# Designs tried in a protein design run: peptides against a protein of PDB entry 4JHK. Part 182

Target 1, 212 residues: chain A of PDB entry 4JHK
Amino acid sequence: EDYKIQSFDLETQKLLKTALKDPGSVDLEKVSSVIVDQSLKDQVFSREAGRICYTIVQAEAKQTNGSVFRRNLLNRLQQEFKAREETRKRSTQEWVCLVSFICNIFDYLKVNNMPMVALVHPVYDCLFRLAQSDALKNEEEVDCLVLQLHRIGDQLEKMNVQLMDELFNLLRDGFLLQEDLSSMGRLLLLEILEFRAGGWKLSDTAQKYYYS

## One batch from the design tools (peptide; made by RFdiffusion4, then SolubleMPNN)

Design b2_p29_5_s3 (from b2_p29_5, 14 letters changed)
Fold by OpenDDE base, seed 3:
Structure b2_p29_5_s3 (fold): chain B 212 residues (1-212), chain A 29 residues (1-29)
Amino acid sequence: as target 1 above (212 residues)
Amino acid sequence: DAEESFLSETEEILKKIKERIEEQRKELS
Protein backbone atom coordinates (compact mmCIF):
# COMPACT_ATOMS: atom_id res chain seq x y z
CA GLU B 1 0.00 0.00 0.00
CA ASP B 2 0.96 3.62 -0.51
CA TYR B 3 1.22 5.86 2.55
CA LYS B 4 1.55 9.64 2.54
CA ILE B 5 4.84 10.21 4.32
CA GLN B 6 6.42 12.78 2.00
CA SER B 7 6.47 15.40 4.75
CA PHE B 8 9.17 13.46 6.62
CA ASP B 9 12.87 13.53 5.79
CA LEU B 10 14.31 10.60 3.86
CA GLU B 11 15.77 8.89 6.91
CA THR B 12 12.45 9.04 8.75
CA GLN B 13 10.62 7.83 5.67
CA LYS B 14 12.91 4.82 5.57
CA LEU B 15 12.25 4.22 9.26
CA LEU B 16 8.49 4.29 8.71
CA LYS B 17 8.66 2.05 5.65
CA THR B 18 10.73 -0.48 7.58
CA ALA B 19 8.29 -0.35 10.49
CA LEU B 20 5.44 -1.16 8.11
CA LYS B 21 7.22 -4.25 6.72
CA ASP B 22 9.58 -5.40 9.46
CA PRO B 23 8.61 -3.75 12.76
CA GLY B 24 10.92 -5.96 14.80
CA SER B 25 13.98 -4.39 13.19
CA VAL B 26 13.30 -0.79 14.28
CA ASP B 27 12.79 1.23 17.46
CA LEU B 28 9.01 1.22 17.67
CA GLU B 29 8.98 3.78 20.47
CA LYS B 30 10.73 6.22 18.16
CA VAL B 31 8.33 5.35 15.34
CA SER B 32 5.30 6.05 17.53
CA SER B 33 6.76 9.36 18.70
CA VAL B 34 7.43 10.50 15.15
CA ILE B 35 3.88 9.67 14.06
CA VAL B 36 2.28 11.44 17.03
CA ASP B 37 4.48 14.53 16.66
CA GLN B 38 3.58 14.92 13.00
CA SER B 39 -0.12 14.27 13.64
CA LEU B 40 -0.20 17.11 16.17
CA LYS B 41 1.00 19.48 13.43
CA ASP B 42 -0.88 18.24 10.39
CA GLN B 43 -4.57 17.39 10.54
CA VAL B 44 -4.47 15.85 7.07
CA PHE B 45 -1.65 13.51 8.06
CA SER B 46 -3.52 12.46 11.20
CA ARG B 47 -6.00 10.65 8.96
CA GLU B 48 -3.22 8.71 7.25
CA ALA B 49 -1.57 8.18 10.61
CA GLY B 50 -4.49 6.08 11.75
CA ARG B 51 -4.08 3.75 8.81
CA ILE B 52 -0.30 3.61 9.26
CA CYS B 53 -0.67 2.79 12.95
CA TYR B 54 -3.10 -0.01 12.22
CA THR B 55 -0.73 -1.53 9.68
CA ILE B 56 2.23 -1.41 12.06
CA VAL B 57 0.17 -2.95 14.86
CA GLN B 58 -0.92 -5.79 12.60
CA ALA B 59 2.59 -6.34 11.26
CA GLU B 60 4.09 -6.51 14.75
CA ALA B 61 1.40 -8.89 15.93
CA LYS B 62 2.07 -11.21 13.01
CA GLN B 63 5.85 -11.02 13.25
CA THR B 64 6.51 -11.27 16.99
CA ASN B 65 3.07 -11.39 18.58
CA GLY B 66 4.16 -8.19 20.26
CA SER B 67 2.41 -4.92 21.06
CA VAL B 68 5.31 -2.55 21.70
CA PHE B 69 4.15 -0.02 19.13
CA ARG B 70 0.55 0.10 20.37
CA ARG B 71 1.72 0.43 23.96
CA ASN B 72 3.95 3.38 23.16
CA LEU B 73 1.30 4.98 20.98
CA LEU B 74 -1.34 4.78 23.71
CA ASN B 75 1.06 6.09 26.34
CA ARG B 76 1.76 9.14 24.22
CA LEU B 77 -1.94 9.63 23.44
CA GLN B 78 -2.76 9.57 27.13
CA GLN B 79 -0.09 12.17 27.84
CA GLU B 80 -1.36 14.50 25.13
CA PHE B 81 -4.97 13.98 26.22
CA LYS B 82 -4.17 14.93 29.81
CA ALA B 83 -2.61 18.16 28.55
CA ARG B 84 -5.51 18.94 26.18
CA GLU B 85 -6.68 22.14 27.92
CA GLU B 86 -3.18 23.58 27.91
CA THR B 87 -2.83 22.63 24.26
CA ARG B 88 -6.08 24.42 23.42
CA LYS B 89 -4.94 27.56 25.22
CA ARG B 90 -1.62 27.51 23.40
CA SER B 91 -2.89 26.80 19.89
CA THR B 92 -6.33 26.14 18.44
CA GLN B 93 -4.66 24.46 15.47
CA GLU B 94 -2.72 22.02 17.65
CA TRP B 95 -5.86 21.36 19.69
CA VAL B 96 -7.97 20.39 16.68
CA CYS B 97 -5.07 18.27 15.40
CA LEU B 98 -5.02 16.44 18.73
CA VAL B 99 -8.77 15.81 18.60
CA SER B 100 -8.54 14.71 14.99
CA PHE B 101 -5.69 12.31 15.75
CA ILE B 102 -7.43 10.68 18.73
CA CYS B 103 -10.59 10.27 16.66
CA ASN B 104 -8.66 8.79 13.74
CA ILE B 105 -6.91 6.29 16.01
CA PHE B 106 -10.32 5.35 17.38
CA ASP B 107 -11.56 4.92 13.81
CA TYR B 108 -8.68 2.83 12.41
CA LEU B 109 -7.00 1.05 15.30
CA LYS B 110 -9.42 -1.80 15.85
CA VAL B 111 -8.78 -4.73 18.14
CA ASN B 112 -10.61 -7.88 17.12
CA ASN B 113 -12.62 -5.68 14.77
CA MET B 114 -13.79 -3.57 17.72
CA PRO B 115 -12.90 -0.04 18.83
CA MET B 116 -10.49 0.32 21.70
CA VAL B 117 -12.67 0.75 24.77
CA ALA B 118 -10.05 2.91 26.46
CA LEU B 119 -10.52 5.64 23.83
CA VAL B 120 -14.32 5.99 24.08
CA HIS B 121 -14.52 8.40 26.99
CA PRO B 122 -11.47 10.44 25.95
CA VAL B 123 -13.03 10.95 22.51
CA TYR B 124 -16.35 11.98 24.04
CA ASP B 125 -14.67 14.44 26.38
CA CYS B 126 -12.90 16.08 23.45
CA LEU B 127 -16.18 16.39 21.57
CA PHE B 128 -17.95 17.79 24.63
CA ARG B 129 -15.19 20.37 24.96
CA LEU B 130 -15.75 21.37 21.34
CA ALA B 131 -19.48 21.65 22.06
CA GLN B 132 -19.05 24.28 24.78
CA SER B 133 -19.91 27.91 24.03
CA ASP B 134 -16.35 29.22 23.94
CA ALA B 135 -15.47 26.63 21.30
CA LEU B 136 -18.66 26.80 19.23
CA LYS B 137 -17.95 30.45 18.39
CA ASN B 138 -14.71 29.40 16.64
CA GLU B 139 -15.21 28.05 13.13
CA GLU B 140 -12.01 25.99 13.25
CA GLU B 141 -13.28 24.11 16.29
CA VAL B 142 -16.78 23.69 14.82
CA ASP B 143 -15.23 22.33 11.62
CA CYS B 144 -13.28 19.80 13.66
CA LEU B 145 -16.30 18.79 15.73
CA VAL B 146 -18.53 18.25 12.72
CA LEU B 147 -15.82 16.42 10.76
CA GLN B 148 -15.20 13.94 13.57
CA LEU B 149 -18.90 13.30 14.09
CA HIS B 150 -19.26 12.60 10.38
CA ARG B 151 -16.40 10.10 10.53
CA ILE B 152 -16.99 8.26 13.80
CA GLY B 153 -20.33 9.45 15.19
CA ASP B 154 -22.16 6.24 14.37
CA GLN B 155 -19.40 4.14 15.96
CA LEU B 156 -19.30 6.29 19.09
CA GLU B 157 -23.06 6.11 19.48
CA LYS B 158 -22.88 2.32 19.46
CA MET B 159 -20.43 2.52 22.35
CA ASN B 160 -22.55 4.91 24.45
CA VAL B 161 -25.86 6.28 23.20
CA GLN B 162 -26.51 8.21 26.41
CA LEU B 163 -23.39 10.35 25.99
CA MET B 164 -24.22 10.92 22.35
CA ASP B 165 -27.70 12.14 23.32
CA GLU B 166 -26.17 14.51 25.85
CA LEU B 167 -23.70 15.80 23.28
CA PHE B 168 -26.37 16.52 20.72
CA ASN B 169 -28.52 18.23 23.35
CA LEU B 170 -25.65 20.67 23.78
CA LEU B 171 -25.29 21.11 20.02
CA ARG B 172 -29.02 21.77 19.66
CA ASP B 173 -28.96 24.30 22.47
CA GLY B 174 -25.93 25.99 20.96
CA PHE B 175 -27.64 26.21 17.60
CA LEU B 176 -30.82 27.66 19.10
CA LEU B 177 -29.58 29.79 21.98
CA GLN B 178 -26.00 30.94 21.36
CA GLU B 179 -25.95 34.36 19.70
CA ASP B 180 -22.30 34.73 18.69
CA LEU B 181 -22.08 31.79 16.30
CA SER B 182 -20.84 32.55 12.81
CA SER B 183 -23.19 31.96 9.91
CA MET B 184 -21.09 29.01 8.78
CA GLY B 185 -20.86 27.63 12.30
CA ARG B 186 -24.62 27.74 12.68
CA LEU B 187 -25.05 26.07 9.31
CA LEU B 188 -22.64 23.28 10.24
CA LEU B 189 -24.43 22.64 13.52
CA LEU B 190 -27.74 22.37 11.72
CA GLU B 191 -26.20 19.98 9.21
CA ILE B 192 -24.80 17.64 11.85
CA LEU B 193 -28.09 17.68 13.75
CA GLU B 194 -29.84 16.58 10.58
CA PHE B 195 -27.09 14.07 9.84
CA ARG B 196 -27.65 12.17 13.08
CA ALA B 197 -31.42 12.51 12.85
CA GLY B 198 -31.15 10.80 9.48
CA GLY B 199 -29.33 7.81 10.95
CA TRP B 200 -25.85 9.20 10.37
CA LYS B 201 -26.59 9.56 6.67
CA LEU B 202 -27.04 12.56 4.42
CA SER B 203 -28.47 12.66 0.92
CA ASP B 204 -26.24 13.81 -1.91
CA THR B 205 -28.49 16.83 -2.38
CA ALA B 206 -28.24 17.83 1.26
CA GLN B 207 -24.49 17.27 1.25
CA LYS B 208 -24.10 19.60 -1.68
CA TYR B 209 -26.31 22.19 -0.01
CA TYR B 210 -24.17 22.38 3.11
CA TYR B 211 -20.68 21.90 1.67
CA SER B 212 -20.66 23.13 -1.95
CA ASP A 1 -0.26 -2.07 30.24
CA ALA A 2 -0.89 1.21 28.42
CA GLU A 3 -4.51 0.42 27.58
CA GLU A 4 -5.23 -0.50 31.18
CA SER A 5 -3.59 2.70 32.35
CA PHE A 6 -5.72 4.79 30.02
CA LEU A 7 -8.84 2.84 30.98
CA SER A 8 -8.14 3.48 34.66
CA GLU A 9 -8.84 7.18 34.03
CA THR A 10 -12.41 6.48 32.87
CA GLU A 11 -14.11 7.57 36.08
CA GLU A 12 -12.21 10.84 36.16
CA ILE A 13 -13.02 11.52 32.52
CA LEU A 14 -16.71 10.80 33.09
CA LYS A 15 -16.69 13.24 35.96
CA LYS A 16 -15.18 15.88 33.69
CA ILE A 17 -17.82 15.24 31.03
CA LYS A 18 -20.59 15.71 33.58
CA GLU A 19 -19.00 18.93 34.78
CA ARG A 20 -18.82 20.21 31.20
CA ILE A 21 -22.49 19.43 30.66
CA GLU A 22 -23.53 21.26 33.81
CA GLU A 23 -21.28 24.22 33.04
CA GLN A 24 -22.75 24.60 29.57
CA ARG A 25 -26.30 24.33 30.91
CA LYS A 26 -25.64 27.19 33.29
CA GLU A 27 -23.96 29.23 30.57
CA LEU A 28 -27.02 29.13 28.32
CA SER A 29 -29.57 29.63 31.14
Scores: peptide ipSAE 0.622, ipTM 0.949, DockQ to the pose 0.911
Fold by OpenDDE base, seed 2:
Structure b2_p29_5_s3 (fold): chain B 212 residues (1-212), chain A 29 residues (1-29)
Amino acid sequence: as target 1 above (212 residues)
Amino acid sequence: DAEESFLSETEEILKKIKERIEEQRKELS
């Protein structure tokens, strides 16, 4: 498979490629750190990172029945999650990258074809944070929120429908009651409300309305 | 392991979620 890793230097690219094929021959802690670091800077890569991580996990499992990479990845992810409020204060961009990365890991990094249960509540907390009034007024955060819900909303709902209901109650209230939303932010909130109402699918009519 | 460590924080995270919900309700009230 081909992976989008051109943002790394050649040495790191080689490291990643080797990890994908022969994970036992590389420092998997270093690999995980590199992936996390880049994912915290680039939302586009964070999507690819999920796929890369899944492949490495599978390769290591097949090669040695080990889980060193996953362990290191989750440890780093937990660390970044714990510091999420500080990250948000420091940089909105880094914050939305963090959320995107966690969501993408949830999406791609499945064990025995099952989502990692340990990520369910962390993902929800991130989304709830994005649903707060101070975040909803920021278009970048709204973009992130809506994007993640488009990607993994249906999966998250299957894990906990009650939390999803609560989340969308906040989004509805924000849409209706918060006065300092941008026009685009308000539009995106409306779209995602309709998206879930439609069974996490976008109708042709809605697609034309929101994205034409 | 790492997953178990993350899972051990579930109750705390759930508490935080509930706090966020309540905070937002107050904000928009």
Scores: peptide ipSAE 0.608, ipTM 0.946, DockQ to the pose 0.969
Fold by OpenDDE base, seed 1:
Structure b2_p29_5_s3 (fold): chain B 212 residues (1-212), chain A 29 residues (1-29)
Amino acid sequence: as target 1 above (212 residues)
Amino acid sequence: DAEESFLSETEEILKKIKERIEEQRKELS
């Protein structure tokens, strides 16, 4: 498979390629750190990072039946998650990258073909934070929120319907009651409300209305 | 172990979520 790792230097690219095929021959802690660092800078890469991480996890499992990479990845992820409020205050861009990365790991890094249960509440915590009034007024945060819900909303709902209901109550209230939303932010909230109401699908009519 | 660490924090996370929900209601009401 071809992975989008062109943003890294050649040495790091080799490291990643080796990790993908022969994880036992590289420092998997270093690999995990490199992936997390880049994911915190580039939201687009964070999507690819999820796929890369899954592949490395599978490769290590097949090679040694080990889980060193996953352990290191999750340890680093937990550190970043714990500092999420500080990250948000420092940089909205880094904050949305962090959320995106956590959501993408949840999406791609399946264990026994199931989402990692340990990530469910951290993901919801991030989404609930994005659903607060101080975040909803920031279009970049709304974009992130809506994007993640489009990607993993149906999976998250299956894990905890009550939390999803509560989250969407906040989004509905934001749409209806919050005055300082941008026009695009309000439009995105309406769209995601309709998206879930439609069974996490967008009708052709709605698609034209919101994205044409 | 790392998974267990995340899992052990779930109760605290849920508490924070509930607090945020309440704060949001106050701000919008």
Scores: peptide ipSAE 0.220, ipTM 0.823, DockQ to the pose 0.983
Fold by OpenDDE base, seed 5:
Order: structure tokens, then sequence, then C-alpha cells
Structure b2_p29_5_s3 (fold): chain B 212 residues (1-212), chain A 29 residues (1-29)
């Protein structure tokens, strides 16, 4: 399996490749740190990071029945999550990268073929934060919110439909009542509202309307 | 462990979510 790690220097690429194949031979704390650091810089990589993390977790489990990587990863995630408001104030880009990364970990890092229950509420917290008025006026944050809901909305709803209903109530209210939304932001909110209403699927008509 | 730590924060997270929901409703109403 090929992973997109071209953004790293050659030494780090080697480290990651080794971790994917032989996790017991590398410092898994360092590996987790490198992955998180890059994911906080590059939202595109954060998507790939989810797959990489899952592969490393599985490889370590099979090799040593260990979970060192997962523990280190989750510890770092928790640290970043706790500092999320400060991160948002410092850099919108870093904030949306953080949200994207947490959502991607939720999406890819399954435990016994199920989402990690521990990540459900942290993910919802991030999405609810993006659904606040001060965030909805920022197109970059709206884009992040809508992207994550497209990716994991159906899975997340299965974990807690009540919270999803509340989240979409906020999105609907924002769409209808908030005056300082950008044109694109408003369009994205409408699209995601229709997306969920359609069973987390985009109809042919909607596809043509929004993306053609 | 880290996973248990996230679980232990659930109640606080839910509380904050509810607070944000109410704040949003007040702002837009």
Amino acid sequence: as target 1 above (212 residues)
Amino acid sequence: DAEESFLSETEEILKKIKERIEEQRKELS
C-alpha cells in the first residue's frame, strides 16, 4: 500500500515507512509526534494521516500485541484538543487542521471495526464550535465543518443522533438567521442541510446544482 | 490511559456543548 508522505524529508519518510512495516523497530512516540505535527500544518495530509495511523496501530498489534503508538497518538490528540480555543485564536488554519485531523482519526482508526467511543464527544465538540456564529462567518471554518460532515456525518450520527440533530439545528439557524455569512458559506450550509436530509447522500439534482 | 481520559471528559464536553447551543440560540433569536 502506498502512502502520501512526500511532504516529509527523506529521513522522516524512512522513519514512517519503517513504522508502517516494522513498528517495533522505531520510536513510536516520535512517529506519532511527527504525524500529528504535520497534520496540524497540512489539512490534506491529515486525511492520509488517518490511514497511516490505522496501519501502524494494526501492525503493532499484530507484531507485539502492543498499543504504544495509539496511546501516544491519543495523548497528543488530547493535548491539542484541550488547547483548541487557543489554537483557534492563534490561527484559523491550524484550528481547522486540528479538527480535520481528529475527524480523520475518528474515521480511520477503528477499534474492533468500530469507531473509538472516546472520540465521539470530542468530535462533536469541535463541530459544535464550528457551528457557532463567530465561526460560521468564516468561510474557512464553514468549509471545514461541511467537509467533515460529508466524511463522517453518517457514522457520527449513528453514535448519537440527538447531538447530530442539535448540531443541524444550529446550522439551520445559522443559514436562516445569521446575516454575516459569506455567499459561499451560506451555499455550503444549504448543501450540507440537504445532504443529511437526503440520507447523507447527494442526489443527482443536488450534485448538478452545487458542483456543476 | 488516554482513551479513558477522553471518556472522563465526556460530561464536561457535553456541558459545554449545551452551553454553546443555548448561547447560539440567544444570539440568533
Scores: peptide ipSAE 0.198, ipTM 0.813, DockQ to the pose 0.933

Design b2_p29_5_s4 (from b2_p29_5, 15 letters changed)
Fold by OpenDDE base, seed 2:
Formats: C-alpha cells, sequence, structure tokens
Structure b2_p29_5_s4 (fold): chain B 212 residues (1-212), chain A 29 residues (1-29)
C-alpha cells in the first residue's frame, strides 16, 4: 500500500513504516503524536491519515493485542476537539485540518466494515460549525465543508438523515440569504447542494461546469 | 474479542469528546 507520508522527513517516514509492520518495536505514543501534529498542519496528510491510523491499530492488535497507539491517538483527538473553537480563532488552516482528520478517521476506522457510530455526532458537530454564517464567509472553511461532504456525506447520511437535512438547510439558507459569501464560496455551496440532490454523485455537466 | 474491546474503548473516548463539544456549544450560545 502507498501511504502518503512524503511530507515527513526520512527518519519519521521510517518510524511510521515500522509502526505499520512492527508496532511493538517503536514508541507508539510518539507515532500517534507525530500523526496528529502533522494532520493539523498538512491538509493533504490529514485527509489520508485515517488509513495509516487504522493500519497501525490493526497491526498492534494483531502483534501484541495492544492498543497503545489508539489510546494515545484518541486522547489527543479529545484534547483537540475540546479546544476546537480556540484552534479556529488561532488558525483557520489548523481548524480545517482538524475537521479533515476527524472525517478521515470516520472514513477509515471501521469496525466490521461499518463506521463507528460514536463518531457520527462529533463529525456532524464539526460540519455544522462550518455551516454557520461566520464560517461560510470564509472560503477556506467552505472548501473544507464541501470536500468532507464529497468524501463522506453519503456515509453520514446513512447514519443520520435528519442531521444531514438540518445541515443542508443551513447550507441552503447560506447560499440564498447570506450576503457576504465569496463568489467561489457561493458556487461551492450550490455545487454541494446539487451533489446531494443527485444522490451524492456528480453529473458530467456539473463536473464540467464547476471543475473544468 | 479484540475488535469488541477496541470498539468499547473507542466509543467511550468518543462519548467524552461529544460531551465536550456539547458543553462548548452551550457556552457559545
Amino acid sequence: as target 1 above (212 residues)
Amino acid sequence: DAEESFLSETEEILKRIQEGLERQRKELS
């Protein structure tokens, strides 16, 4: 498997690769901290980190029946979520990376090939925050919101249709009524509204209009 | 089994995360 870890230095890359194959031979607390830190800085990595995390969890469970990595990872996540508003105020970039990371975890950390039910509300909470008027006026937050909905919207809806309806009511209102949206932000909202309406699929026409 | 143990631990932590988010929302309202 190709893990997108090129943003790390070679030593850290080796550490991560070793964690994937022989987790008992590395400091898994350090591994977890490195992954979270990088996920908050690099949106590309944050979108892919879930797969790495899941693989490490499986490897540790298989090798030692341990859960050191998972415990440290989730404890760190808890800390970041408690401080999410402060993170947003400090750095929009870190905030959207955090959202991207949690959505990626939701996408990859599955049990019996099913999403973790416990992640549903936390993920929605993040998306609802991005759907508030003060966030919709920021193009970077709109980008994140739309990206996550493209990636996991269909899965989230299957878990809770009511929350998805409520979320998209906010997006509709933002698109129609909010005055200080950027032109691109408004365009992205329209696209995602149509994306869901189309069963979480892009039509050829929409693809051409929005992305070519 | 190992998977069940994994899920229970994860769900407990995620529950705490959710509770934290709820408290934060209340504080912002």
Scores: peptide ipSAE 0.028, ipTM 0.451, DockQ to the pose 0.100
Fold by OpenDDE base, seed 1:
Structure b2_p29_5_s4 (fold): chain B 212 residues (1-212), chain A 29 residues (1-29)
Amino acid sequence: as target 1 above (212 residues)
Amino acid sequence: DAEESFLSETEEILKRIQEGLERQRKELS
């Protein structure tokens, strides 16, 4: 299986591979720290880290009926969340990576193939932050927002349609009323509005228009 | 039971995160 860990050094790769198969034989606190650190600086990894985390959680549960990894992971995530505004101020990239990671955890850490209810509001609140006017003017944040909605929007809506309606009201207002959007940002907002309106699907014609 | 235990622990931590996000939303509104 490919968990996209090629960006790590060989020793860390070995650590992660061992954690995936034999979590009881490694320092799971260290593993969680490594994953979170990388997720905060690598958008590609942050979007896929949830799958790795889920696999480790499952492996530990099966092996020892333990939850050390999950506890450390979520504790670290909570720490990063507490500093989210400072992170955003310091580095837009780290901020969008954090959002991507949280959304990815929502997508992959499922129970009975369903998202955890406890993650619904946290994810929405991250997306609402990205939907504020001070964030919409930054194309990098718009990219993140639109990307997450493409990936998990349909799932989120099933969990809470009222919040989704509220979120998209903000996006519509941004598209129509905000003057300092980039051209691409405005285009992306329009696209995501149409994407939801089309049942979270994009027609071939729309695909060509927005992404060609 | 194992699944329930897993969920319980995760939800406890996630609840705290949720509370923080909710406070943020209120402050920005």
Scores: peptide ipSAE 0.027, ipTM 0.459, DockQ to the pose 0.110; fails the geometry check
Fold by OpenDDE base, seed 5:
Structure b2_p29_5_s4 (fold): chain B 212 residues (1-212), chain A 29 residues (1-29)
Amino acid sequence: as target 1 above (212 residues)
Amino acid sequence: DAEESFLSETEEILKRIQEGLERQRKELS
């Protein structure tokens, strides 16, 4: 399998590859730190980090019945989430990477084949932040918002439909009322509104219209 | 407060994980 770790230096790539196959032979705290750090810098990696983390968690569970990696990962995630506003102020790129990472963890890192309840509110909080007017005017943040909703919106709605309704009220208002949206941003908001209205599915014609 | 809720829930998870690890260490010693 390709875990898209080409953005790391060779030494770190080796570390990650070892963690994926033989987690007991590496410092899993260091591995978790490296993954989080890179996820904040690289959107491509951030979007795939959840899959990598899941694999490491499963590998450790099978090898030693341990959960050291998950513990360290969640601890770091908690820290980054708490500092999310400061991160956004410092770097929009790091902010959207953080959101992508959290959403990806939610998507892949499940417990007993169910999403971790502890991540539901953090994910919604991130999406709500992206749905604020100051964020909607930034195409990069809109891209992130819409992407996450495409990926995990249906799952997230099942966890809390009331919050999803509130979120989409903000998106509707943004689409209809906000004046400083980019043309692409407005198009993306319309698309995601229709996407949910269609049961989190797009018709082939709609797909071509919005993404061709 | 979503942040406090998250912290509380994650702390509980981390606590349980840590307790599990401690039990494992004791059992292996």
Scores: peptide ipSAE 0.045, ipTM 0.600, DockQ to the pose 0.056
Fold by OpenDDE base, seed 3:
Structure b2_p29_5_s4 (fold): chain B 212 residues (1-212), chain A 29 residues (1-29)
Amino acid sequence: as target 1 above (212 residues)
Amino acid sequence: DAEESFLSETEEILKRIQEGLERQRKELS
């Protein structure tokens, strides 16, 4: 498979490619660090990173029955989550990249073709943070929130419908009551409300209206 | 076996992450 790793230098690209094929021959701690660092800078890569991580996890499990990569990956994620509020204050871009990354890990790191239960609450917590009034006024955060809900909302709801109801109550209130939303932000909230109401589906006409 | 090990370790780490996030949410409310 082709992976979007063109943004890395050639040496790092080689490292990642080797990790995908022969994880036992590389420093998997370094690999995990590189992936997380880049995911915090590029939302496009953060999505690809989920797939890459899954592949490396599977490759290491098959080759050595090890979990060095996953352990290091999750340890780094834990560190980033501990500092998430500081990250948000410092850089909205890095914050939304972090959310994007964890959501994509949820989307790709499946067990028995099912989402990992352990990731459900952490993902919801990120989305709830984006649904707070101070975040909804920032279009970049609204973009991230709506994008993730489009990608994994249906999966998340299947895991916990109560949390999804609570989340969308916040989004509804934001749409109806919050006065400092951008025009696009308000439009996106309306769209995602309609998206869920329609069973996590939009007509082609609606899709063009909101995103064309 | 490998899958079980993967899940157990992941769940432990993610539990700690969740606890941290919950504390932060309470502080913001």
Scores: peptide ipSAE 0.030, ipTM 0.460, DockQ to the pose 0.117

Design b2_p29_6_s1 (from b2_p29_6, 11 letters changed)
Fold by OpenDDE base, seed 3:
Structure b2_p29_6_s1 (fold): chain B 212 residues (1-212), chain A 29 residues (1-29)
Amino acid sequence: as target 1 above (212 residues)
Amino acid sequence: SFEDEAFEAAANNDVEKYNKLLEEYLKKN
């Protein structure tokens, strides 16, 4: 399987490729740090990062029955989550990358083939933050919110329907009552409201867009 | 906190503890 790692230098690409095939031969703490750092800079990579992380976790488990990579990854992720408000203040781009990364890790990384319950509240906390009035007026944050809900909304709802209802109450209020939404922001909110109401169903074209 | 415990269990791949936490979460919510 091919991974999109062209954005890294050749040495780092080699490191990642080795981690994917022979995780016991590399510094997995360094690998996790590299992946997290790049995911915080590139929202597109965050999706690929989830897949890469899953593969490394599986490879390490199979090779040594170890969990060094997972431990380092989740520890770093928890640290970044706890500092999320400071990140948002510093850079909206880094903030939406962080949200995307957390959501993609939730999407791909499992424990005993079950959803990462550890990330349920962190994910909802991020989405609720994006659903606040000060965030809804920023199209970049709305785009991030809607994208994540398209990708993992159905999974999150299965974990906690009450939180999802509360989240969508905020989104409906934003759509109906908030005056400083952009035209595109309003359209995105309407679309996601209808998406959930329709049972989280995507067309073939939309499926390719959101899950490619 | 629940979140910290869940993170710890997942980080250490403590399947038994994680499964218990997952069950408790789903029971409550």
Scores: peptide ipSAE 0.497, ipTM 0.926, DockQ to the pose 0.922
Fold by OpenDDE base, seed 2:
Structure b2_p29_6_s1 (fold): chain B 212 residues (1-212), chain A 29 residues (1-29)
Amino acid sequence: as target 1 above (212 residues)
Amino acid sequence: SFEDEAFEAAANNDVEKYNKLLEEYLKKN
């Protein structure tokens, strides 16, 4: 399998590749740390980090029946989530990377092949924050919101349909009532409203845009 | 809290505890 880790230096790439194949031979706390740090500043990696994390978790479980990587990863994730408002104030880019990372972990990281129930409310909290008026006027935040809903909206809805309904009420209101949306932001909101209404089904065009 | 317990169960790969928490969550929501 190929993993998008070209943003790391060669030494770190080797570390990650070793963690994927022989996790017992590396410092998994360090591995988790570098993955989180990179996910917060590189959107391309942030969107793919979940798959990498899942593979490392599975490899460690198989090799040593351990959970060192998962433990360190989730602890760091929780810390970053708690500090999300400060992150948003400091950098919109880092904020959307954080949201993307949390959503990607929810998408890929499972417990006995079951969804991460612990991340349901944190994910919704992030999406609700992106759905506030001050965030909807920022095209970068709207893009992030719509992208995550395309990727994990159906899974989140299965976990809590009430929260999804409330979220989309905010998105509808933003689309209809908010005056300072960009043209692209408005189009993205319309698209995601229609996407859910259509049962979270991707078109060929949407597949290319969001996943290629 | 529920969230803390779910996080802990997931972090430790405590499948039995996690499954119970997941079931509880799905029943309430």
Scores: peptide ipSAE 0.468, ipTM 0.918, DockQ to the pose 0.957
Fold by OpenDDE base, seed 1:
Structure b2_p29_6_s1 (fold): chain B 212 residues (1-212), chain A 29 residues (1-29)
Amino acid sequence: as target 1 above (212 residues)
Amino acid sequence: SFEDEAFEAAANNDVEKYNKLLEEYLKKN
């Protein structure tokens, strides 16, 4: 299977491939660290990291009934989340990668086939930060915000509709009142407002765009 | 805290504990 790990060197690719098939034979703490590090600097990989992590978790569960990888992954994720404001100040690119990664983990890494309730607040906190005026003026942050809402908005709403309502109040205000939005940013906000209003249902064209 | 407990349950794949926490969260929200 293709997990889009071509951005890693060959040795690391081998490590990841082994983790996917035989997690007991590798250092799963190291694997988790490698995945998180790459997710913070590679937008494409960050978008796929959740799927990779899910597979490793499943493989470890089947092989040893263990949870070493999940534990290490979540610990690192929590550390990065706590430092998110510092990350944003340092690099917008790393910040949006972090948000994407957290959202991907929420999307793919289930517990008993249900979303991890532990990540609901962290995800919303990230999205609310992206919905602030200083972030909405940056197209890169708007792109990230809208992309995540397209992918996991319906799941998040099921977990906490009140927070979703509050978030979209900010987005509506941004669309209507904020003057320094780019034209594309304004269009994206309008689109996501309409997307939720339409019941989080994508057209075939939109499906290809947001899940490509 | 609730969030800490949820993280712990998820990290350890403690399904029973997680299910209880999830149920509690959904009742409150």
Scores: peptide ipSAE 0.475, ipTM 0.920, DockQ to the pose 0.951; fails the geometry check
Fold by OpenDDE base, seed 5:
Structure b2_p29_6_s1 (fold): chain B 212 residues (1-212), chain A 29 residues (1-29)
Amino acid sequence: as target 1 above (212 residues)
Amino acid sequence: SFEDEAFEAAANNDVEKYNKLLEEYLKKN
C-alpha cells in the first residue's frame, strides 16, 4: 500500500516509511510531530494523514502492544485544537487543514474498532466554528466544512444527533439568511443540507468528488 | 473531566475504560 508522502524531504520520508513498518525503531514522538506539522500545511496530506496514523498505530500495537504514537499524536492534536482560534487568525489554510486533520483522525483512528469518543466534541466544535457567519463567508472554510460532513457526518450523527441538528440549523440559517455567501458557498451549503436530508447517501458523482 | 478521561483511555488504548466511557457517552446523547 502506498502513502502520499511526497511533500516531505527524503529523510523524513524515510522516517515515515520506517514508522509504518517498524515503529519501534524510530522516535514516535518525532513522527507524530512531523505528521501534525505537515498536516497543518498541506491539505492533501492532511487527508492522507489519518490513514498513515492508523497504519502506524496498528503497526505499533502489533509490534510492541504499545501506544506511544497514539498518545503523542493525541496530545499534539489536543494542543492544536485548543489553539484553533489563534490558528484561524493566523492562517485560514492552516485552520482548515487542522479541521481536516482532526476529522480524518476521527475517521480512521479507532479504539477497539469504535469511534474515538474523545474527538467527538472537538470535531463538532470545529464544525460549529466553520458554521459561524464569519466563516461561512469564506469559501475555503465552507468547502472544508462541507467536505468533512460528507466524509464523517453520518458517523458524527450516530455519536450525537442533537449536536448535528444544531449544526445543521446553523447551516440552514446560513444558506437562507446570510447575504455575503459566495455563489459556490451557497451551493455547497444547499448540497450538504440535501445530503443529510437524503440520509447521508452519496451520488456517484459526489462519491468521486469527495473521495478522490 | 469526561474528555480528559476519554483522551487518556484512547491515548493508552485502554479498551475497558474506553468502552465504559463510550457507553456512557452514547447513553447520555
Scores: peptide ipSAE 0.473, ipTM 0.918, DockQ to the pose 0.971

